# Peptides against a protein of PDB entry 3WG5: the designs that were tried, part 81

Target 1, 218 residues: chain A of PDB entry 3WG5
Amino acid sequence: LAKNIVYVAQIKGQITSYTYDQFDRYITIAEQDNAEAIIIELDTPGGRADAMMNIVQRIQQSKIPVIIYVYPPGASAASAGTYIALGSHLIAMAPGTSIGACRPILGYSQNGSIIEAPPKITNYFIAYIKSLAQESGRNATIAEEFITKDLSLTPEEALKYGVIEVVARDINELLKKSNGMKTKIPVNGRYVTLNFTNVEVRYLAPSFKDKLISYITD
Target 2, 218 residues: chain A of PDB entry 3WG5 as posed
Amino acid sequence: LAKNIVYVAQIKGQITSYTYDQFDRYITIAEQDNAEAIIIELDTPGGRADAMMNIVQRIQQSKIPVIIYVYPPGASAASAGTYIALGSHLIAMAPGTSIGACRPILGYSQNGSIIEAPPAITNYFIAYIKSLAQESGRNATIAEEFITKDLSLTPEEALKYGVIEVVARDINELLKKSNGMKTKIPVNGRYVTLNFTNVEVRYLAPSFKDKLISYITD

## One batch from the design tools (peptide; made by RFdiffusion4, then SolubleMPNN)

Design b2_p13_7_s4 (from b2_p13_7, 5 letters changed)
Fold by OpenDDE base, seed 3:
Structure b2_p13_7_s4 (fold): chain B 218 residues (1-218), chain C 218 residues (1-218), chain A 13 residues (1-13)
Amino acid sequence: as target 1 above (218 residues)
Amino acid sequence: as target 1 above (218 residues)
Amino acid sequence: RVVFEPISFKTVS
């Protein structure tokens, strides 16, 4: 019986247009092989709002389940990363990771101080993040507080509050725990029950371009 | 029986003079074929006020119903997009989308800060947006607050408050839910009851020009 | 932190 494939790929660093390209490439590969799912090991401090929104859309347009896995320990799905997670079919976090801190900013001043976003933009993203949470059946109140209170959560807290679905130490535990779970958003219009029984885990390596840009941006 | 045609087209990005051309082209095609309606899948962060007003006029001058559908999930009808929506025959939103944040600005300074519009301009657009809401029988108070409070809403909130008419996950659900609804503004002087029974959905692709400009403006 | 390319609603000056 042809084993169901689960792809695993890593996305690390700031969320940019290049990060979108990474998501798109990885998801496309997994789609082409009719994978059971793709797991994106995410470690991001945040990034650009435009890129984030495009990534969310790309995830939601996926023909297969996209699992955001905040991994490894010490990683974060901060700021833009939280939006991405909330827009995904399933969120998992490793112990020792964090999620949240979603307040939008316009950028940084020369002295490194934050340039605050005006209420217009803040309110926009409050609505946006709440919408993502509501659509995925996740905690919309906490989603709002990720912005309004700059809230950051541990995996245990995030799970407890219904922000995420899984706490897992590694890919194997993630597969084990998420097996039989329904996607929190639909895939091709249907909520899919994940089937990770007898799956082959296939790791996707970053492209040369991915490596180069990560090197430049880091 | 010749199936009633419903056209679907996508408009994404900033509202500009080019966006007007897209609206005009799409609506014209649908008019020429005596379509039951055209659905515009809208995803916009806003744009130019002049282009927005022209688009609103073009919609209101349409010979067929124009449905603004904030789609896909993650999309927005922000700022100028809200005006466009409020000027349309029917507003739908997908789960995970947003609407609002309509405060006018003069632009951005070199440091990325917003250049505020003077009260004269702000008041003008308050009157304008209220007029659109009132004419369409939508919530004029909320319409004003889209400006005065930079309010942004989820689809559920927007529906609840009477800003929009439909929350729908996809085109099929949109057609199903909006079937039998009256247009919120008249078509050729009459409020039209939408008939989406046994309709053919026909997608309009962006022109090469549309693709090119989107690429340049993105 | 989400860095905005701000929502541009430019009025005709």
Scores: peptide ipSAE 0.027, ipTM 0.296, DockQ to the pose 0.137; fails the geometry check
Fold by OpenDDE base, seed 1:
Structure b2_p13_7_s4 (fold): chain B 218 residues (1-218), chain C 218 residues (1-218), chain A 13 residues (1-13)
Amino acid sequence: as target 1 above (218 residues)
Amino acid sequence: as target 1 above (218 residues)
Amino acid sequence: RVVFEPISFKTVS
């Protein structure tokens, strides 16, 4: 029986243009092999909004399901990471991870203080994040509160509130729990039922460039 | 049966004089072929007010219906993009997109702070955006609030409030939903009923110059 | 936290 392929790749660190390149590369590889899905193990404190929006678009244009998995324990999908997750076909979190804290900022002052985003920008991203939640059938009220209250959630809370779809300790548990679930957004215009009954897991390693950039930005 | 032609083109990035040239080129091509309509897939964070006003005029002078489609998911018609949309013959949005945040600014200071527009300029654009909404039979109250409250809306909200006409996931759904709708502003002095029952979709690619400018400005 | 590039609507300077 021809085994369906599931790719697993890691995205760690700040969301930048290089992170977009990583997403693009990983998804492209999985698309080329007609994978059943790609799982992105995400651990990010956030990053650039432009890169985030491009990543969301790339995920939504994917020819295969893209599953965001906040992993390992201690990891987070903070700020930009939450937007990316909400733009994906399925969200999973490992126990001991977190999601949220999405209030936009313009940056940090020389003294380390946050430069607040003007209401124009904040309201833009409220609309943006709500749109992502609504499109994916996730909790738009909580999505807004990720910004307005700088809310952060545990996996259990996020699941309870309908922000995420799965809590799983590892890839195997994730595959088992998500088997038979429909994607929360379309793939090529269709909601896909995930089939993980007979899959080969293939890990994609970061390129040398990916490693170098992560090393420099960490 | 001679197929009616619908053109689709993409406008992405900041609204500038180059963006005007793109609009002009795309609309001109569609006019030359006597297309049933042109759909502009719009994704913009905003840009220059002068370029925006010129684009609105060019749309209103079009010999064919110009449909603004905020696409793909994650895209926005922010700031100048909202004005352009409100000046068009029909507005559609994909799920996961946003519209609004239209408060004018003079620019950004070196510290990243917004340089506020004086009341005279703000009031001018309030009148301008309200006029666009009124002419197109769209919600002028919300149009004003796009400026006064820096409001941003989801597709569902924008549809509910009568800012936009269609929510559609792709071009095919857009054509299906907008078939039989009247343009919100006249084409050559007449309100046109869109006929998308038997159309050929033709995609217009950006020129090399368009690609180069987008690459430099992004 | 997401550093947002500013959405600009610039009047003609």
Scores: peptide ipSAE 0.043, ipTM 0.283, DockQ to the pose 0.137; fails the geometry check
Fold by OpenDDE base, seed 2:
Structure b2_p13_7_s4 (fold): chain B 218 residues (1-218), chain C 218 residues (1-218), chain A 13 residues (1-13)
Amino acid sequence: as target 1 above (218 residues)
Amino acid sequence: as target 1 above (218 residues)
Amino acid sequence: RVVFEPISFKTVS
């Protein structure tokens, strides 16, 4: 029987292999406790495509619902963060946050200019992001435009266009609004109706390693 | 006589004392060459308030115009970045970027929750950000709301509300659109009309130290 | 210590 527990953890900064480790650790903890869900408070400008794809895969393999919550106000699920969100079971955004800007690049030149990805790579990620949107019943046209137009959306726009499911000011409002919602992707092959009635909220702290990496990267 | 040179440099990531060093180095180089201006391609989620204030001061003390350009698409001048922008001689944004979300915090707790700033600190930065807006002839009401409402704006909104001066897709368009504009704050006590006719664009690369710090913080 | 959030990064492929 699912425990009336919801885990909350924060992932902030660049999407890297270390970010994957954080996702893996947090989801594993929540799985072990048979939590109703885990909410990841995400604030990222983006990062590595390989790490992003691994994170999406890890979310999809989760034994429990993974909710991406773009939080706090001012946060973003930018670039790689948008892919991660679209690959998750539910997307929420706080007021004053953003989502989008997904155009892939090869990196930055010595002069700081963007090294553009060749059409082959861009088209690959267009197909990929559309797939994530379609699989989750979200707006695939907007997902594509996150790349082709470098579009960025407010929470209100993202909700309106069917990119996200919830706009919420805090965890309590998120739990209230998402209570009774079905996951946008399956959990162990089945769409799950979220039950956030009388739940215990448990916060996961970043590990010492997580803090150190964040400190070094900050 | 001002050389028909415009410098372009990138500052990405957290605002820290190292970011100050980057600003100082870049502006100093441009000053030494008597450049028409320096454009800083800014992409920041925010950072330390002390570093931010020092950066603003360094910009205000510049012998040449400092243009903050929120670039590339997907970038943001978030939090501390907004203050820096409002303290600069001209603000430009690329499509798909954002500005705002300026509420100060004391940091994050062990559980990852925000430690709220006391009213005294919040009010201090409300006054500070309003001052920056007023001094630069920009929208002080919106500047305040960047804190009080954790507001974030698109380039189009920011332009419409008089927070920024230019929306431009790239450096060339920025130079074209900003040609003939007056700086929003004085340079050496005088408002300068930008002259970007027949300019040489020089890119400044991050130093090895800058790269290392960025790599560690990333 | 006063900090301002959020942070944005672009996806590199």
Scores: peptide ipSAE 0.043, ipTM 0.312, DockQ to the pose 0.136; fails the geometry check
Fold by OpenDDE base, seed 4:
Structure b2_p13_7_s4 (fold): chain B 218 residues (1-218), chain C 218 residues (1-218), chain A 13 residues (1-13)
Amino acid sequence: as target 1 above (218 residues)
Amino acid sequence: as target 1 above (218 residues)
Amino acid sequence: RVVFEPISFKTVS
């Protein structure tokens, strides 16, 4: 039986292996306590594709719903963040945030210029992102355009186009709006109806390790 | 009872979250089959500190001995690779390989110049690398100098200074030389004597995902 | 952007 507990954790910065560890740790804590859900307040400009894919897999393997919440205002789920969001059980965005811009690159040259990914890589991630969208019942066409057009959307646009499920100003509004919603992907093989009635919100803090790594990567 | 099986897998390139996944997958396979050990043929110029730390932790949590083998000739366990090696149950190097050069950096500037880590970060990793060396009964002074002097060593030097345990030209020589050696760190709380008598060598291949990510990061 | 930026220990360039 789900405890009337919702965990909230923040993941900020570039998506890396460390970010995976953060996701894993946070989700594990929430799983262990049999939480109703975990909300990840996400603010990322993107990051590593490998880490992203692992994070998506970890989310999809979660024993509890994982809600990606692009928060606070000014935050983004850019690039890798979009993939992560599309791989999650529910996506929410705060006003003044953004999602998209998912075109893969190989990195930056010594002069800071973008090294473009070859078509093979681009096409792979087009297929991947479309798959995530389709699996979650979200707009696969727009998902593709996140890459092909490097499209970025507002919360309102993302909601309108069926990329995300909720626009919310804060955790309370998010809980209110998402109460009774079904997860967009299954939890333990079943689509779960979120129950955010009379829940306790528990905030998870970054570990010392997390703080150190974040300090190094910022 | 350990099967007379030794797994061999290759991990090449930059240490990232994906590299962690590779380590995890390979070690998990070997654990599931109750292998005598897994040998990771490592060739890395370094990579992410967070990924490195997670890899070290994964190795230390392994139910079987994890041997880091810097291979083939020309390969290195540079930077993050050195940390990983020092965190492992046994280190071997092939002739013509290198280990060390562990000074942390924050990254590269737009012009490709190294962004130096602040002393706080450097000192953290000095403490960390020394801890790994001490825990494994390896030369902590040299481990420190891998950072403070950005020292790189040959296999012969590394062996001489007590950084590594084996110099071997190939897997067969490695198995021969390491047979009967005790792990430098415990496995399941005990130092294990390696038994490489009449072992079957099984090579693990990268997954499709691994291949794709490697292609993207290379 | 899928940026593979390693928090690099000094890659032996």
Scores: peptide ipSAE 0.062, ipTM 0.307, DockQ to the pose 0.242; fails the geometry check

Design b2_p13_8_s1 (from b2_p13_8, 6 letters changed)
Fold by OpenDDE base, seed 1:
Structure b2_p13_8_s1 (fold): chain B 218 residues (1-218), chain C 218 residues (1-218), chain A 13 residues (1-13)
Amino acid sequence: as target 1 above (218 residues)
Amino acid sequence: as target 1 above (218 residues)
Amino acid sequence: VVGIEPISFKTVS
């Protein structure tokens, strides 16, 4: 039985293998305490595809709902962040945030130019992002356009187009609006109806290692 | 005599030497036509310091006011973008945008971790960003904190703290609000009072090369 | 790298 506890944790910065460790740690803590859900306040410009895919997998394997909350205002779920969001149980965005811009790249050249991914990689991620959208009942056309058009959306657009589920200014509004919503992907094989009635919000702080790596990556 | 023309151009993506070329081209066009101002719709996660410094210099050398407009919603003037904004004649932000996160880095390691800049470089950019703020009469304390605290601000915060001059939802509102404002740095040695009465807005499109490089860098 | 990085300010290394 889920406790009336909702965990909130922040993940900021580039998506790397260390970000995976953060996701894993935070979700594990929330799982161990049988939380009603964990809200990940996500602010990322993107990062590594491998880490992203592992994070998505970790979210999909979660024993509790993982809500990706693009927060605070000014934050983004860009590139890898969009994939992560699309792979999550519920996506919320704060006003003033963005989502999208998912075109894969091989990296940056010495001059700072993007090294474009070959068509095979681009096509792989088109298929992948569409699968995430389809599995979650989100807009697969827009998901594809996040790559093919390098599309970025506001919260209002993302909501309108069925990419995300909630626009909320803060955790309290998010809890209120998402209360009674079903997860967009199953938890332990079942779509869970979120119950945020009389919940205690518990904030998770970054570990020392998380802080150090964030400092190194920031 | 300035014509009743305001140019608007978009610069999106990483700040590189190619971004300098875009700034130079756009500003040059506006200068040649004696525009009242050019508005650069800026959406950047940052980029190269060398390119940034050259862009700042190019803006400072402009024969006409250069307005940096963090636009559209979801956009950011992050890292190098903040420096560019702080070096400009007027900064505007659309609701839902962000500014800040200016800590210099040497780059990213193979694992995607940030390689931190040595103190000498960090201190250099602290001095540099503060100088930009001071020269423009903007909040030098916050400018420093963009580095030391990796601070990011909403438009409302940035306005409140005196980092930016205008919050505007679109070009029309920007023109209305900025009409009669003096530039925060001099144009040809003088602070210019912006006159957006009866202006024609002319949009500049990216060149083919700009599109190609944006595609490569995006 | 699925990176649209807000590239943190990279110094010229």
Scores: peptide ipSAE 0.024, ipTM 0.285, DockQ to the pose 0.207; fails the geometry check
Fold by OpenDDE base, seed 2:
Structure b2_p13_8_s1 (fold): chain B 218 residues (1-218), chain C 218 residues (1-218), chain A 13 residues (1-13)
Amino acid sequence: as target 1 above (218 residues)
Amino acid sequence: as target 1 above (218 residues)
Amino acid sequence: VVGIEPISFKTVS
C-alpha cells in the first residue's frame, strides 16, 4: 500500500519574516508531494506580529493540513506562537511545553522594561486571537485571556480547556492520537480527516539560508 | 507641462515583514503612476535580516527610482537601514541623521547583552554589504567597516566617503540636489537620470493596517 | 511586536 507521507520540520526561535519563509518553503514542499500533513515542530518565545499574521495566512492557504506541534519538552508556543497554533489545522503539545502569553507589546525600553501596547492595539489582537479560536473551534475565552491575563497553559490545561487537540510525547504518538481527527480549519474549503494509518515520516531540514537567517535573526 | 510625480512615504521603526509590505505597497503605487521616483523617508534602528534582504530585492526590482532619505533630523538608517540604503537607487540624509552600525547580531540575552553572530554569519553579511556597495558604486570599504568596526557616520562623513549621494534638509532641497543625478543602480536594467525640474510631490500615508502593524512591531 | 523577546538586529546604539 502506498504510504501517506507526513512531513516534519522544525521552526525554532523568534517569529520573523524569515520564519515566514521557512513556513512557506516547508508547506510548499509538503503540498507539492501531496503529503497527508506537515507537522511543524514549533519552539518560539514570540516575535513580530506582522510575520505571525503572514504565517497564519500561509497556514490557512495550505493545500494540506498543517499541524503545529509544540516540541520538544521545554519548548513553548509563546505569544506569536500561540496565534500561529490557533490558526493551524491541528495543535499538538509535548509534555513540558507551554502555550499562551499573548499580550502584545511595543517592545522593550532601554532599561529592559516592557513597553505596553496602547489599548487600541491590544483590542485589535484580542479580536484577532478570538477570531482564530472561533474559526478553529477552540476556546475563544481562553484565547482572549492569553492576552488579558497573559495566561500561559500546560498541555494538559490547554487540552482540558479546548485550546489544543493533542498531547503527545513524540511524533509517533502524535500520529497515533491524531489519526482520524478532523482538521480544526478547512483545507481548501473542506475539513479533512487525517489518515495516519500507513505513513512515511519525512524530515525536512533547514536550508543553508534558513540556518543562516535563523542564526542572524535569533 | 505635465508634472513629474514624486511620491514621498515614511517608513519608521524596526525592519520587519510588515516593513517589506509597506515598501512593496508604496513602490507599487508609485510604479503604477509611472512616478519619476519615490522617496522613502526612513528612520530605523534596524530589524530583521530576512526582511531587509527582501526589501533590498524589492527595491532592486522597482520600475522606478527608489530614493532612501534618512529623515527627519535625529533619524537613523541603522543596521538593516544601512543595507536598505546601500541597495537603493539613491541615498540622501538629512543633517543630524546617521547611517551604519551594521554588525549582525543573533539577538539579546536575557540580561540585555548582545548575542554575537558567529563568524560565518558575520562574514556572510560582510560579503553581502560589500556587494551592495560595489553594485551601487558606493564605498565598499566603509560598508565593510559598518560591520567590522560597527561604524556609524554622519551625513557629511557618509557623503565624503562616497557612501551616500545627497545631504538635504528637506524634500525640496533633496529634489533640487538630486535633479540630474543618475541612479546608483539600474532601473529595469538602465541607469536613470532623475528629472525633478517640474515635479508634483505626492505624500503616501500608511494604511490603517500599516499603522497598526507598525505600532505592534515597534 | 507581539513577542516576549526583543527582535534581533537592533543596532545597539
Scores: peptide ipSAE 0.020, ipTM 0.269, DockQ to the pose 0.217; fails the geometry check
Fold by OpenDDE base, seed 4:
Structure b2_p13_8_s1 (fold): chain B 218 residues (1-218), chain C 218 residues (1-218), chain A 13 residues (1-13)
Amino acid sequence: as target 1 above (218 residues)
Amino acid sequence: as target 1 above (218 residues)
Amino acid sequence: VVGIEPISFKTVS
């Protein structure tokens, strides 16, 4: 039987417009090949809200399931990364990773101090993150607290609270555990049951441009 | 008599965190050399609000006057660029440049459509841009209209309406016209009279990192 | 830190 393909790609660093391009490229490749899913290994401290929202939209428009996998150990889906995860079809985390810390800021002052977002902006993102959680059947209260309390969670906590769907040590374990799960948001208007039986895993490399940008932003 | 030094640097492209680094580097160099001023030749279509606000803050904290010069002809201080200009000690524009179009957006959708900012965010930036205008003794009504009407102005219009201080074709003309002008905001708590008599113009080049980032973002 | 950089002042060139 023709092996179902699962793509795996890595996105690391700050969420920017270039990160959007990475998501778009990776998802597009997987869509073109009618993959069962794409797994995005995500490690981000956060980034731009605009880019984040665009990425979420791109994920939501995907013709295939997009799985956000906070990986490897030590990685985080912090701030913007949490929003992206909450906007995805399935969230997985490796042991030793974290999710949350979503309080919006306007930036950093020269002294490294945080410039706080005004309540109006903060409230906007509270509403936004709650909507993502609600639409995906995830814990909207915790999603709000990611902002209001700047809460960060372990994989085990996130799973317990219904923020994420899977804790997995590696891609193979992720595929095993997520096999038969329904996507938390629709694909083309329908919740899809993931089929990771007899799959071929294909890794997507960053483009040269992606590598260069990552090098500069780190 | 020891020649007063005026630094000139170029900032082009989208306003990002890297743009902040450029501003910081350029201003720091000029500060260290106790320059009479630094002129930033600005050409930007806009960019990030956070980076913009940080840049404004960096300018406001400068130990020397920072002059924003919308240059060359065809350049713009659009969107974030307008805010930066309004936060500076002096604004100049070359003929054939533009300023304004400051309506905030949350981003672009995949189809290239603008995702509108919610009223709360828009109102925040209305207040912010008006504050910049007021603090610099510039036209706060027009500053507001840069957002509410997405207004763009020519140099001549901007000068007429009291948004900018100088229209100049080149650095030499800028120095001539701005000589003896007081800064529109304080330097170290005092309005400074610019002295561009017998000045040495020193051009600052982008760092290798700056060049690389610019190459990737264009 | 969600850099609410929501406001890309991207002028529609």
Scores: peptide ipSAE 0.028, ipTM 0.322, DockQ to the pose 0.661; fails the geometry check
Fold by OpenDDE base, seed 3:
Structure b2_p13_8_s1 (fold): chain B 218 residues (1-218), chain C 218 residues (1-218), chain A 13 residues (1-13)
Amino acid sequence: as target 1 above (218 residues)
Amino acid sequence: as target 1 above (218 residues)
Amino acid sequence: VVGIEPISFKTVS
């Protein structure tokens, strides 16, 4: 019986237009192969709001489930990363990772101080993040507090509070634990039950361009 | 008599953190040499708000006059570029260039449609752009309309309406026309009278890193 | 934490 394919790809660093390109490329590959799902191993301190929103939209338009996996230990889905996660079909975290800290800023001053976003911007993103949480059946109160209290959670806390769906140490445990779960948002208008009973895991590597851009931005 | 030095550098493309680095580097070089001024030949469709605000701050903290020159013909100081210009000590434009179109957006959707900024964000930047105009003695009403009407102006219109100070075809004409003008904002707390009577023009080239980043972003 | 990058002022080229 032809094994259902699950793709795994890594996205690390700041969320930018290039990050969107990576998401788009990876999801497209997985769509073309009619994969059961794609797992994105995410490690980000945050990034651009526009890129983030585009990524969320791309995920929501995916023809297959997109699973955000905060991995490896020490990684984070901070700020923009949290939005992306909340916009995805399933969120998993490895032990020793974090999620949250979503307060929007306008940038950093020359002295390294944060330039605060005006209340209007902050309120916009509060509404936005709450909408993502509500649409996915996740904890909208905590989502709000990711901004208002600059809250960061451990995987265990995030699971407990209904922000995420899975805590997993590795891909195998993730597949095992998420098997039989329904996506938290629709895929092509339907909530999909994940089937990871007989799957082949395929890793997607970054393109040369991806590597070059990452090298320049790091 | 040792000629006073005027530096000229080009900044082209999207306003990003790398653009800030370019501004900082160029201004620092000119400061170190106690230049009479630095002229930045600017051609930008816009970019990031955070980078823009940092650039404005860097310009305002400059120990020498920073002149924004929208150049060459066909170039624009659009969106973020307008803010930068309004934050500078003197604005010049070449014939066939444009300034304005400052409406903030959250980004572009996958279909290329603009994601509108919420009113709160728009209002914040209205206040900000008006402050830049007011501080520099430029037309604050037009500055507002750069956002509210998404207004774009020709050099002739911009000069007429008191948005810019000089229309010049090239560096030589710019130096000639701006000679004897006072900066529109202070340099080290003082309005400076530009003296371009006996100057040496030195062109600053982009660093290898600048070229590489530009190549990747374009 | 890289802040949600503020409002992109990209003109629709």
Scores: peptide ipSAE 0.026, ipTM 0.303, DockQ to the pose 0.766; fails the geometry check

